# Designs tried in a protein design run: peptides against a protein of PDB entry 4HTP. Part 47

Target 1, 231 residues: chain A of PDB entry 4HTP
Amino acid sequence: SQTVASHVPFADLCSTLERIQKSKGRAEKIRHFREFLDSWRKFHDALHKNHKDVTDSFYPAMRLILPQLERERMAYGIKETMLAKLYIELLNLPRDGKDALKLLNYRTPTGTHGDAGDFAMIAYFVLKPRCLQKGSLTIQQVNDLLDSIASNNSAKRKDLIKKSLLQLITQSSALEQKWLIRMIIKDLKLGVSQQTIFSVFHNDAAELHNVTTDLEKVCRQLHDPSVGLSD

## One batch from the design tools (peptide; made by RFdiffusion4, then SolubleMPNN)

Design b2_p13_1_s1 (from b2_p13_1, 4 letters changed)
Fold by OpenDDE base, seed 4:
Structure b2_p13_1_s1 (fold): chain B 231 residues (1-231), chain A 13 residues (1-13)
Amino acid sequence: as target 1 above (231 residues)
Amino acid sequence: STEHLEKLTKELE
């Protein structure tokens, strides 16, 4: 079935997240999220104009924005050290070189950007001169690959995990990879709370999530901002 | 970030 997520470039989500992160005020952060959400809903209505009662919702994006609330997908089993080693291998970085050491020792201050402890930012600067300018993945494709990683982690198939990671990496820009890393590590550093995200999405979203702990149900049942939980 | 979605929406209208 056709989904909004199958048409939305992952780059669009990443650009939105980047704008949110760079915004200092809560109001500006909310505005950027709201604009993306409104555009998503509008596209949904157009895409599904002839099909009522679709199960499609904002869930594919929401689960990437709030990865800590993921319940459908099992653990990835991926940490910063694993990603560092993968990047060193993939980019053929000298193991004793500056960039390799930055990735491996990401917790140590580099003195350049003040990004100590933020692996995704360190990775971004290493990747920026080495990666594609524009990625090719949709939000759906990213989720499919992440599903594959989680499934293969559960099955202890390290080779297949690596395969999916390589596909994600090779088809993504440096900026997209920055956010992808943060999604995998489950720390987006947006500077906006979960409660705020839910509040912007729907007035009843926080309540429904608190009861169900099901992010998909929240997105599906509260897809229309004008239709309340009690309706 | 939203321009692409807006374009796609317009194409469907």
Scores: peptide ipSAE 0.298, ipTM 0.900, DockQ to the pose 0.897
Fold by OpenDDE base, seed 1:
Structure b2_p13_1_s1 (fold): chain B 231 residues (1-231), chain A 13 residues (1-13)
Amino acid sequence: as target 1 above (231 residues)
Amino acid sequence: STEHLEKLTKELE
């Protein structure tokens, strides 16, 4: 069966996350998230108009927005240092060059942008002049590749991990990679709490998650904002 | 953005 995630460009999620991050106030951050969510729900209704009892939900996006709550996918085994080395190799950066050193020493406040400690931001500026302007991945494809990484990490297949990671990187813009890195490292820095995300998604989402700890179940059962947990 | 989703939705309606 078709999913909403198979139709939504990963770039659309990333642009929404970027807007949320850049927004100064909570209300504006919420607005951007709500707009994306509402559009997702509307598309869901249109896509599944003739199909009842679908399992499709916001889960593919939600698990990327709240990666700390991921329970289905195992650990990636990827750290900033690994990504730094991969980018140096992939981009053929001189090891003693400024960009390679920025990636390797991302924790040291040496940059003009004040991005110390945020590897994703450091990577973004290195990638921006060197990578695609527009990515080609859907949210579904991103999740598939992340599933592959986690599975191969469990199986100790480092070569296959690298392969999937390279597919993600080579098919993504600098902005998309910034957010992808944050998803992998599990720190989006949106400036909104988990509680806020849940509250915008559904009034009962936080409660259901507290009981079940199952993000997919939360997204499926509370897909309709008008249908409560007790209904 | 939501523009792509909105376009896709309109195509299905």
Scores: peptide ipSAE 0.302, ipTM 0.900, DockQ to the pose 0.887
Fold by OpenDDE base, seed 3:
Structure b2_p13_1_s1 (fold): chain B 231 residues (1-231), chain A 13 residues (1-13)
Amino acid sequence: as target 1 above (231 residues)
Amino acid sequence: STEHLEKLTKELE
């Protein structure tokens, strides 16, 4: 069946997240998220105009925005050190070179940007001059690849994990990879709370999530902002 | 960030 996520470039989500992160005030951060969400809902209504009973929802995006609440897919088994080694190999970086050392020692302040401890930001600056300007993945494709990684981690298939990671990396811009890393590590650093995200999505979202702990159910049941949990 | 979705929506209307 058709999904909104199959039509939305991953780049569009990443650009929204970047705007949220760069915004100083809570109100401006909320505005950027609301604009993306409203556009998603409007497209959903148009796409599914002739099909009222669909399971499609904001869930594919929400699970990437709130990755710490992921319960459907198992753990990725991926840490910063693994990603550092993968990038060094993929980019053919000299192991004793400046960029390789930055990735491996990402916790130690090495520059003026104040990015110490944020592996995704360190990776971004290494990747920016070396990767494609525009990615080609949709939100659905990103989720499919992440599902593959989690499944193969559970099955202890390290070679297949690497294959899926390489597919993500080679089809993503530096900015997209920055956010992808944060999604995998489960720390987006948006500067807005989980409660704020839920409150913008739907007035009853936090309550329903507290009871069910099911993010997909929250997104499906509360897809329409005008229909409450008690209705 | 939303221009793509807006375009696609308009095409479906």
Scores: peptide ipSAE 0.306, ipTM 0.902, DockQ to the pose 0.908
Fold by OpenDDE base, seed 5:
Structure b2_p13_1_s1 (fold): chain B 231 residues (1-231), chain A 13 residues (1-13)
Amino acid sequence: as target 1 above (231 residues)
Amino acid sequence: STEHLEKLTKELE
């Protein structure tokens, strides 16, 4: 079965998230999210024009936007220190070099950007001159790789976890990796609340999630913004 | 960005 997520570049989601983060006002943040959502829904309708009983929904994107609400995928078992070591190895950074030390000591950066405690931002600046300018992954592929990481973490297969992480890293831009890191550590720092995201998605989304705690069910049942829970 | 999605949608219409 075809899914919207199989056609949407992960870069498009990341650029939307970047715009949301950079926006100062709540209204602008909402606008950027709404524009992405509306485009997603429009594409969904076109893709599934002849198939009205599909299970496809905004869920593949929503679970990356609200990673703290993820219940289907188990824990990744990945921390900032693990990622730091992986990047040092992958990028062949001198262990005593400035960039390696920035990654390892991300909580107390000596840099001018004021990104203390934000590993993803520190990683971004290290990666920017060293990574692809444009990634190649779709949202579906990102979710598949994240599923693999979680599954292999449960199975204690560290080698396979590393393999999936390498696939994510090597096929992503620095900006995409910044957001991917934030998704993995489950803190996007968008400056917009969960309630706001749900409210923009559907008027009944917050209520349905409060009852079910099932993000996929919320996205599927409330796919159409004009159809409510009582309809 | 929504530009890619918009292009894909137009291709299906």
Scores: peptide ipSAE 0.310, ipTM 0.902, DockQ to the pose 0.893

Design b2_p13_1_s2 (from b2_p13_1, 4 letters changed)
Fold by OpenDDE base, seed 3:
Structure b2_p13_1_s2 (fold): chain B 231 residues (1-231), chain A 13 residues (1-13)
Amino acid sequence: as target 1 above (231 residues)
Amino acid sequence: STEHLDKLTEELE
């Protein structure tokens, strides 16, 4: 069956997240998220016009926006240090060079940008002059690769984990990789609370999640903003 | 950020 996520570029989600992060006010942050969500729902209705009983929902995007609430996918087993080493190898960075040291010592303030402790931002600046301008992955493909990483971590297949990571990296822009890193590390730094995200998605979303702790169920049951839990 | 989705929707309508 076709899904909305199979048609949405990962770049579109990342650009939305970037706009949210750059916005100063809560209202502006909410607007950017709402616009993306409304477009998603509209496309869903068009795509599934002749199929009323579908399991497709906003879940593929929501689990990337709220990665701390992920329960279906097991742990990745990936930390900043592992990613730093991978980037040094992949980009053939001199080990004693400034960029390699920035990645390895990401917690130490080294620059004027105030990016200390944010590995994703440090990685972005290293990647920007070296990566593709536009990625090729859909949201579905990103989730498939992340599922592979988690599964292979559980199976202790380090070589296959590396393979999936390389696919993600080589098919993504620097901006997409910044957000991908934050999704893997489970810290998006959007400046908007989980409660705000739920409230924008559906009035009953926070309540249903508090009871079920099932993000997919929340997205599926509350897909229509006009249909509540009591209905 | 939504231009792609909007275009796809228009194509289906």
Scores: peptide ipSAE 0.313, ipTM 0.907, DockQ to the pose 0.903
Fold by OpenDDE base, seed 2:
Structure b2_p13_1_s2 (fold): chain B 231 residues (1-231), chain A 13 residues (1-13)
Amino acid sequence: as target 1 above (231 residues)
Amino acid sequence: STEHLDKLTEELE
């Protein structure tokens, strides 16, 4: 079945997240999220115009925006150190070089950008001159690859994990990889709370999530912002 | 960015 996520470039989500992160005020952060969400819903309505009973929802995006609430996908088994080593290998970085050391020692302040402790930002600057300017992945494809990683981690198939990671990396811009890393590590640093995200999504979203702890159910049942839980 | 989504919506509509 066709999904909105299969048509939305991952780059579009990443650009929205970047705007949210760069925005200083709560209101501006909310605006950027709302604009993306509204566009998603409009496209959903158009895509599914002739299909009333679809299970498609904002869930594919929401689970990337709130990765801490992911319950369907098993653990990735990926840490910053693994990603650092992968990037060093993939980019053929000298092991004793500045960039390799930055990735490996991401927690140590280097004094230049103030990005100490943020592996994704450090990776971004290393990747920027070396990666594609535009990625090719959709949100659906990103989720499929992440599903593969989680499944293969559970099955202890390290080779297949690496394969999926390489697909993600090679088909993504530096900016997309920055956000992908944050999604995998489950720390987006958006500067907005979970409650704020839910409140913008739907007035009843926080309540339903508190009861069900099921993010997909929240996204599906509260897909229409005008239809409440009591309706 | 919402430009791509908006364009896709317009094409369906």
Scores: peptide ipSAE 0.317, ipTM 0.907, DockQ to the pose 0.898
Fold by OpenDDE base, seed 4:
Structure b2_p13_1_s2 (fold): chain B 231 residues (1-231), chain A 13 residues (1-13)
Amino acid sequence: as target 1 above (231 residues)
Amino acid sequence: STEHLDKLTEELE
C-alpha cells in the first residue's frame, strides 16, 4: 500500500528538524513542527482520497522524531565510535589527520563551534565538503534501512549492518546525515520535550502513549486532530 | 521544508 512516507523526502524532515533546533523560542519550535505535520496530514488526505480504511499515519516520521520511544525495532548496536571509524574508512580520511581525530575525539573540544560532545555536529562539518548536496532517500527508505540495521544487529550480522549504513550515508547529504546520526544515537537535541511534540500532534496523544507505550497506535488512532480518544 | 509536500498535494488534487 502507498504511504505518505514513501513520497516524503528524508531531507524535508531534516530541514524541519534543523529549523526546530535553530529556533530559540518554544513557540517557533512548535510552529515548525506543526507546519510539517499539517502538510503531512494534508498530503495524506490527498493520497488516500479514495481509501478510507488505511493504516498509514504519521508514525514513520514520529518514530524518527522521537527515536527514544521506538519499540518496534530492536537496538541498532551503533555508537559514535563505530560511526567515526566507518566515516574514516568511507571518506578515506588519514587516521592521524585532523578530521579523523575530530571524529574519534568528539568529546574533546577541538573546534571553534562549541560542538564538543555532539558527534553529529562534528560529523556534519567533516561531511559537508565531502558529501552530496542533496540526498535521495525517502522517510520510508530511511526507516527500511534502519529496520535492516536493527534486525541484522539482533542476528549479529555485522557485514549487513555495514552495508545498510553505507547505503544510508552514500545517499544522504551532510545535513541529512547529521540528523540520521542523532536518530540512531536517539538524541535529537531539538530543545522541545516529548510532551510538547505529543501535544502538538494531538491533545490526547500523551495520554494514549502513557497507557499503551505504542507510538504507532498513537499515530494511527489519533491521526485526525479533531477526533479524540473518547469519540 | 513543507514546500515539497505541498507541491505533491497539489499534484494529487
Scores: peptide ipSAE 0.295, ipTM 0.901, DockQ to the pose 0.859
Fold by OpenDDE base, seed 1:
Structure b2_p13_1_s2 (fold): chain B 231 residues (1-231), chain A 13 residues (1-13)
Amino acid sequence: as target 1 above (231 residues)
Amino acid sequence: STEHLDKLTEELE
């Protein structure tokens, strides 16, 4: 069956996350998330107009927005140092060059932008002049590739992990890669709490998650903001 | 942004 995630560009999610991050106030952050969510729900209703019983939900996006709550997908086995080395190799960066050193020493506050400790931001600036302006991946495709990485990590297939990572990287803009890195590392730095995200999604979302610890179940059961847990 | 998603919705509608 078709999913909303199979139609939504990953770039759309990333641009929303970027807006949330850049927003100073909680209200503005919430607004950007709500707008994306509302648009998603509207598209869902249109896409599934003739199908009353669908398992499709906001879960594909939610698991990328709240990656620390991921329970279905196993560990990626990916750290910043591995990504740094991969980028150096992929971009053919001189090992002793400024950009390679920035990636490897991302924790050192040597940057003019105050991005010390945020590997994704450092990577973004290295990637920006070197990567595609627009990516081609959907949210579904991103999740599929991440699933592949996790599965291959479990199977100790390092070559296949690298292959999937290369697919993600080569088909993504610098901005998309910034957010992808944060999703993999499980730190989005949105400036909003998990509770806020749940609250915007559905009034009962936090409660249901506390009981079930199942993000997919939360997204599926509480897909309609007007239908509560007791209904 | 929601622009692409909104366009997709309009196409279904």
Scores: peptide ipSAE 0.308, ipTM 0.903, DockQ to the pose 0.936

Design b2_p13_1_s3 (from b2_p13_1, 5 letters changed)
Fold by OpenDDE base, seed 3:
Structure b2_p13_1_s3 (fold): chain B 231 residues (1-231), chain A 13 residues (1-13)
Amino acid sequence: as target 1 above (231 residues)
Amino acid sequence: STENLDRLTEELE
């Protein structure tokens, strides 16, 4: 069966997240998220017009927006240091060069951007002049690759983990990689709370999640904003 | 941000 996530470019989600992060006020942040969600729901209705009984939902996007709540996918086993080493190798960066040192020592303030401690931002600036301008991955493909990484981590297949990471990296823009890193590390720094995200998604979302701790169930049962838990 | 989603929706309608 077709899913919305199989059609939505990962770049669309990343650009939305970037707008949310850059927005100053809570109201503006909420607006950007709501616009993406509304577009998703509208496309869902069009895609599934003749098939009302589907399990497709916002879950593929929600699990990337709230990666701390992931329960289906096991741990990636990936840290900033591993990513730093991978980028140094992949980009053929001189080990004693400024960019390699920035990645390895990302916790130490080295620049004027105030990005100390944020590996994803440091990586972004290193990647920006070196990466593709436009990525090619859909949200579904990103999730499939992340599933592969988690599965192979559990199986202790480091070679296959590296393979999947390379696929993600080589098919993503610098901006997409910034957000992908934050999803893997599970810290998006959006400036909005989990409760705010749930409240925008559905009035009953926070309550249902508190009881079930099942993000997919929340997204599926509360797909329609007009249908509540008590209905 | 939503350009592709909106385009895809229009194509289905």
Scores: peptide ipSAE 0.455, ipTM 0.936, DockQ to the pose 0.882
Fold by OpenDDE base, seed 2:
Structure b2_p13_1_s3 (fold): chain B 231 residues (1-231), chain A 13 residues (1-13)
Amino acid sequence: as target 1 above (231 residues)
Amino acid sequence: STENLDRLTEELE
């Protein structure tokens, strides 16, 4: 079945997240999220114009924005050290080189950018001159690959995990990879609370999530911002 | 950016 996520470039989400992160004020952060959400809903309406009863929702994006609330997908089994090693291998970085050491020792302040402890930012600067300028993945494709990683982690298929990671990496820009890393590690550093995200999505979202703990259900039932839980 | 989303919507309308 057709889904919004199958059409939306992952780059669009990442650029939105980047804008949110760079915004200093809460109001500005909210605005960027709202703009993305509104565009998503508008596209949904257009895509599903002739289909009233669809299960498609904002869930594919929401689960990437709030990865800590993910319950459908099992653990990835991926840590920063694994990603560091993968990047060193993939990019053929000298093991004793500056960039390799930055990735491996991401927790240690280097004094250059003040990005100590943020692996995704360190990776971004290493990747920027070395990777594609524009990614090709949709949100659906990203989720499919992440599903594959989680499934293969459960099955202890390390080779297949690596394969899926390589697909993600090779088809993503440095900026997209920055956010992908944060999604996998489950720390986006947006500077907005979960409550704020829910409140912007729908007035009843926080309440429904508190009761159900089901992010997909929240996104599906509260897809229309004008229709409440009591309606 | 919502540029791509907006473009996609316009193509469907």
Scores: peptide ipSAE 0.456, ipTM 0.937, DockQ to the pose 0.855
Fold by OpenDDE base, seed 4:
Structure b2_p13_1_s3 (fold): chain B 231 residues (1-231), chain A 13 residues (1-13)
Amino acid sequence: as target 1 above (231 residues)
Amino acid sequence: STENLDRLTEELE
């Protein structure tokens, strides 16, 4: 079945997340998230105009926005050090070079941007002059690749993990990779709480999640903001 | 931005 996520570029989500992160006030952060959500729902209605009983929901995006609440896929087994080594290899960076050392020593303040400890930001600046300007992945494709990584981690298939990571990296812009890294590490640093995200999504979302701990169920049951949990 | 998503919606309407 067709899903919204199969059509939505991953770039759209990443640009939204970037705007949220850059916004200083809670209200602006909420606005950017709401705009993305509203656009998603509008597209959903258009895509499924002739199909009222679909299981499609905001879940594919929500699980990337709140990766710490992921329960469907298992752990990736990926840390910053692994990504650093992968990027050094992929980009053919000299091991003793400045960029390689930045990636490996991401916790040490070496840059002028004050990004110490944020591997994704350090990676972004290394990637920006070296990566494609525009990515080609949809949200569904990103989730499929992440599912593959988690599955292969469980199966201890390191070679296949690397393959999926390479596919993600080679089809993503530097900005998309920044956010992808944060999704994998499960720290988006949006400056907005989980509660706020749920409250914007649906008034009953936090309550339903607290009871079920099932993010997909929350997104599916509360897809329509006008339909409450008690309805 | 939602520019691509909005464009896709317009193409379906």
Scores: peptide ipSAE 0.453, ipTM 0.934, DockQ to the pose 0.808
Fold by OpenDDE base, seed 1:
Structure b2_p13_1_s3 (fold): chain B 231 residues (1-231), chain A 13 residues (1-13)
Amino acid sequence: as target 1 above (231 residues)
Amino acid sequence: STENLDRLTEELE
């Protein structure tokens, strides 16, 4: 069956996350998340108007927004240093060049932008003049590739991990890669708490997650904001 | 943004 995630561009999620990150106040951050969520729900209703019983939910997006709560997908086995080396290779950056050194020494506060310690931001600026302006991946495709990475990590297939990473990178804008990196590293730096995300999603989401620790179940059971746990 | 998503919704409606 078709899913919302199979239609939604990954760029839409990334642009929303970017807006949330750039917003100063909690209210503005919440607004941007709510707008994305509402649009998702509207599309869901339109897509599934003739199908009342579907398992499709916000889970594909939620697991990218709250990657620390991921329980279905195994560990990626990817660290910043590995990504740095991959980018240096892929972009053919001189090893002793400024950009390569920025990626490798991302923790050193040498940057003019105050991005020390944030590998994703450093990568963004390196990638911006070198990558596609617009990506082509859907949220579903991103999740599929991430699933592949996790599975191949478990199977110790480094070659296939690299292949999937290259697919992600080559089909993504610099902005999308910034957020993808943060999703892989499991640190989005949105400036909003997990509790806030759950609260905006559904009033009972935090409670259900505390009991089940199952993000998919939370998204599926509480898909409709008007239907509570007791209903 | 939700621009692309909203457009996709409009195409279904």
Scores: peptide ipSAE 0.460, ipTM 0.937, DockQ to the pose 0.829

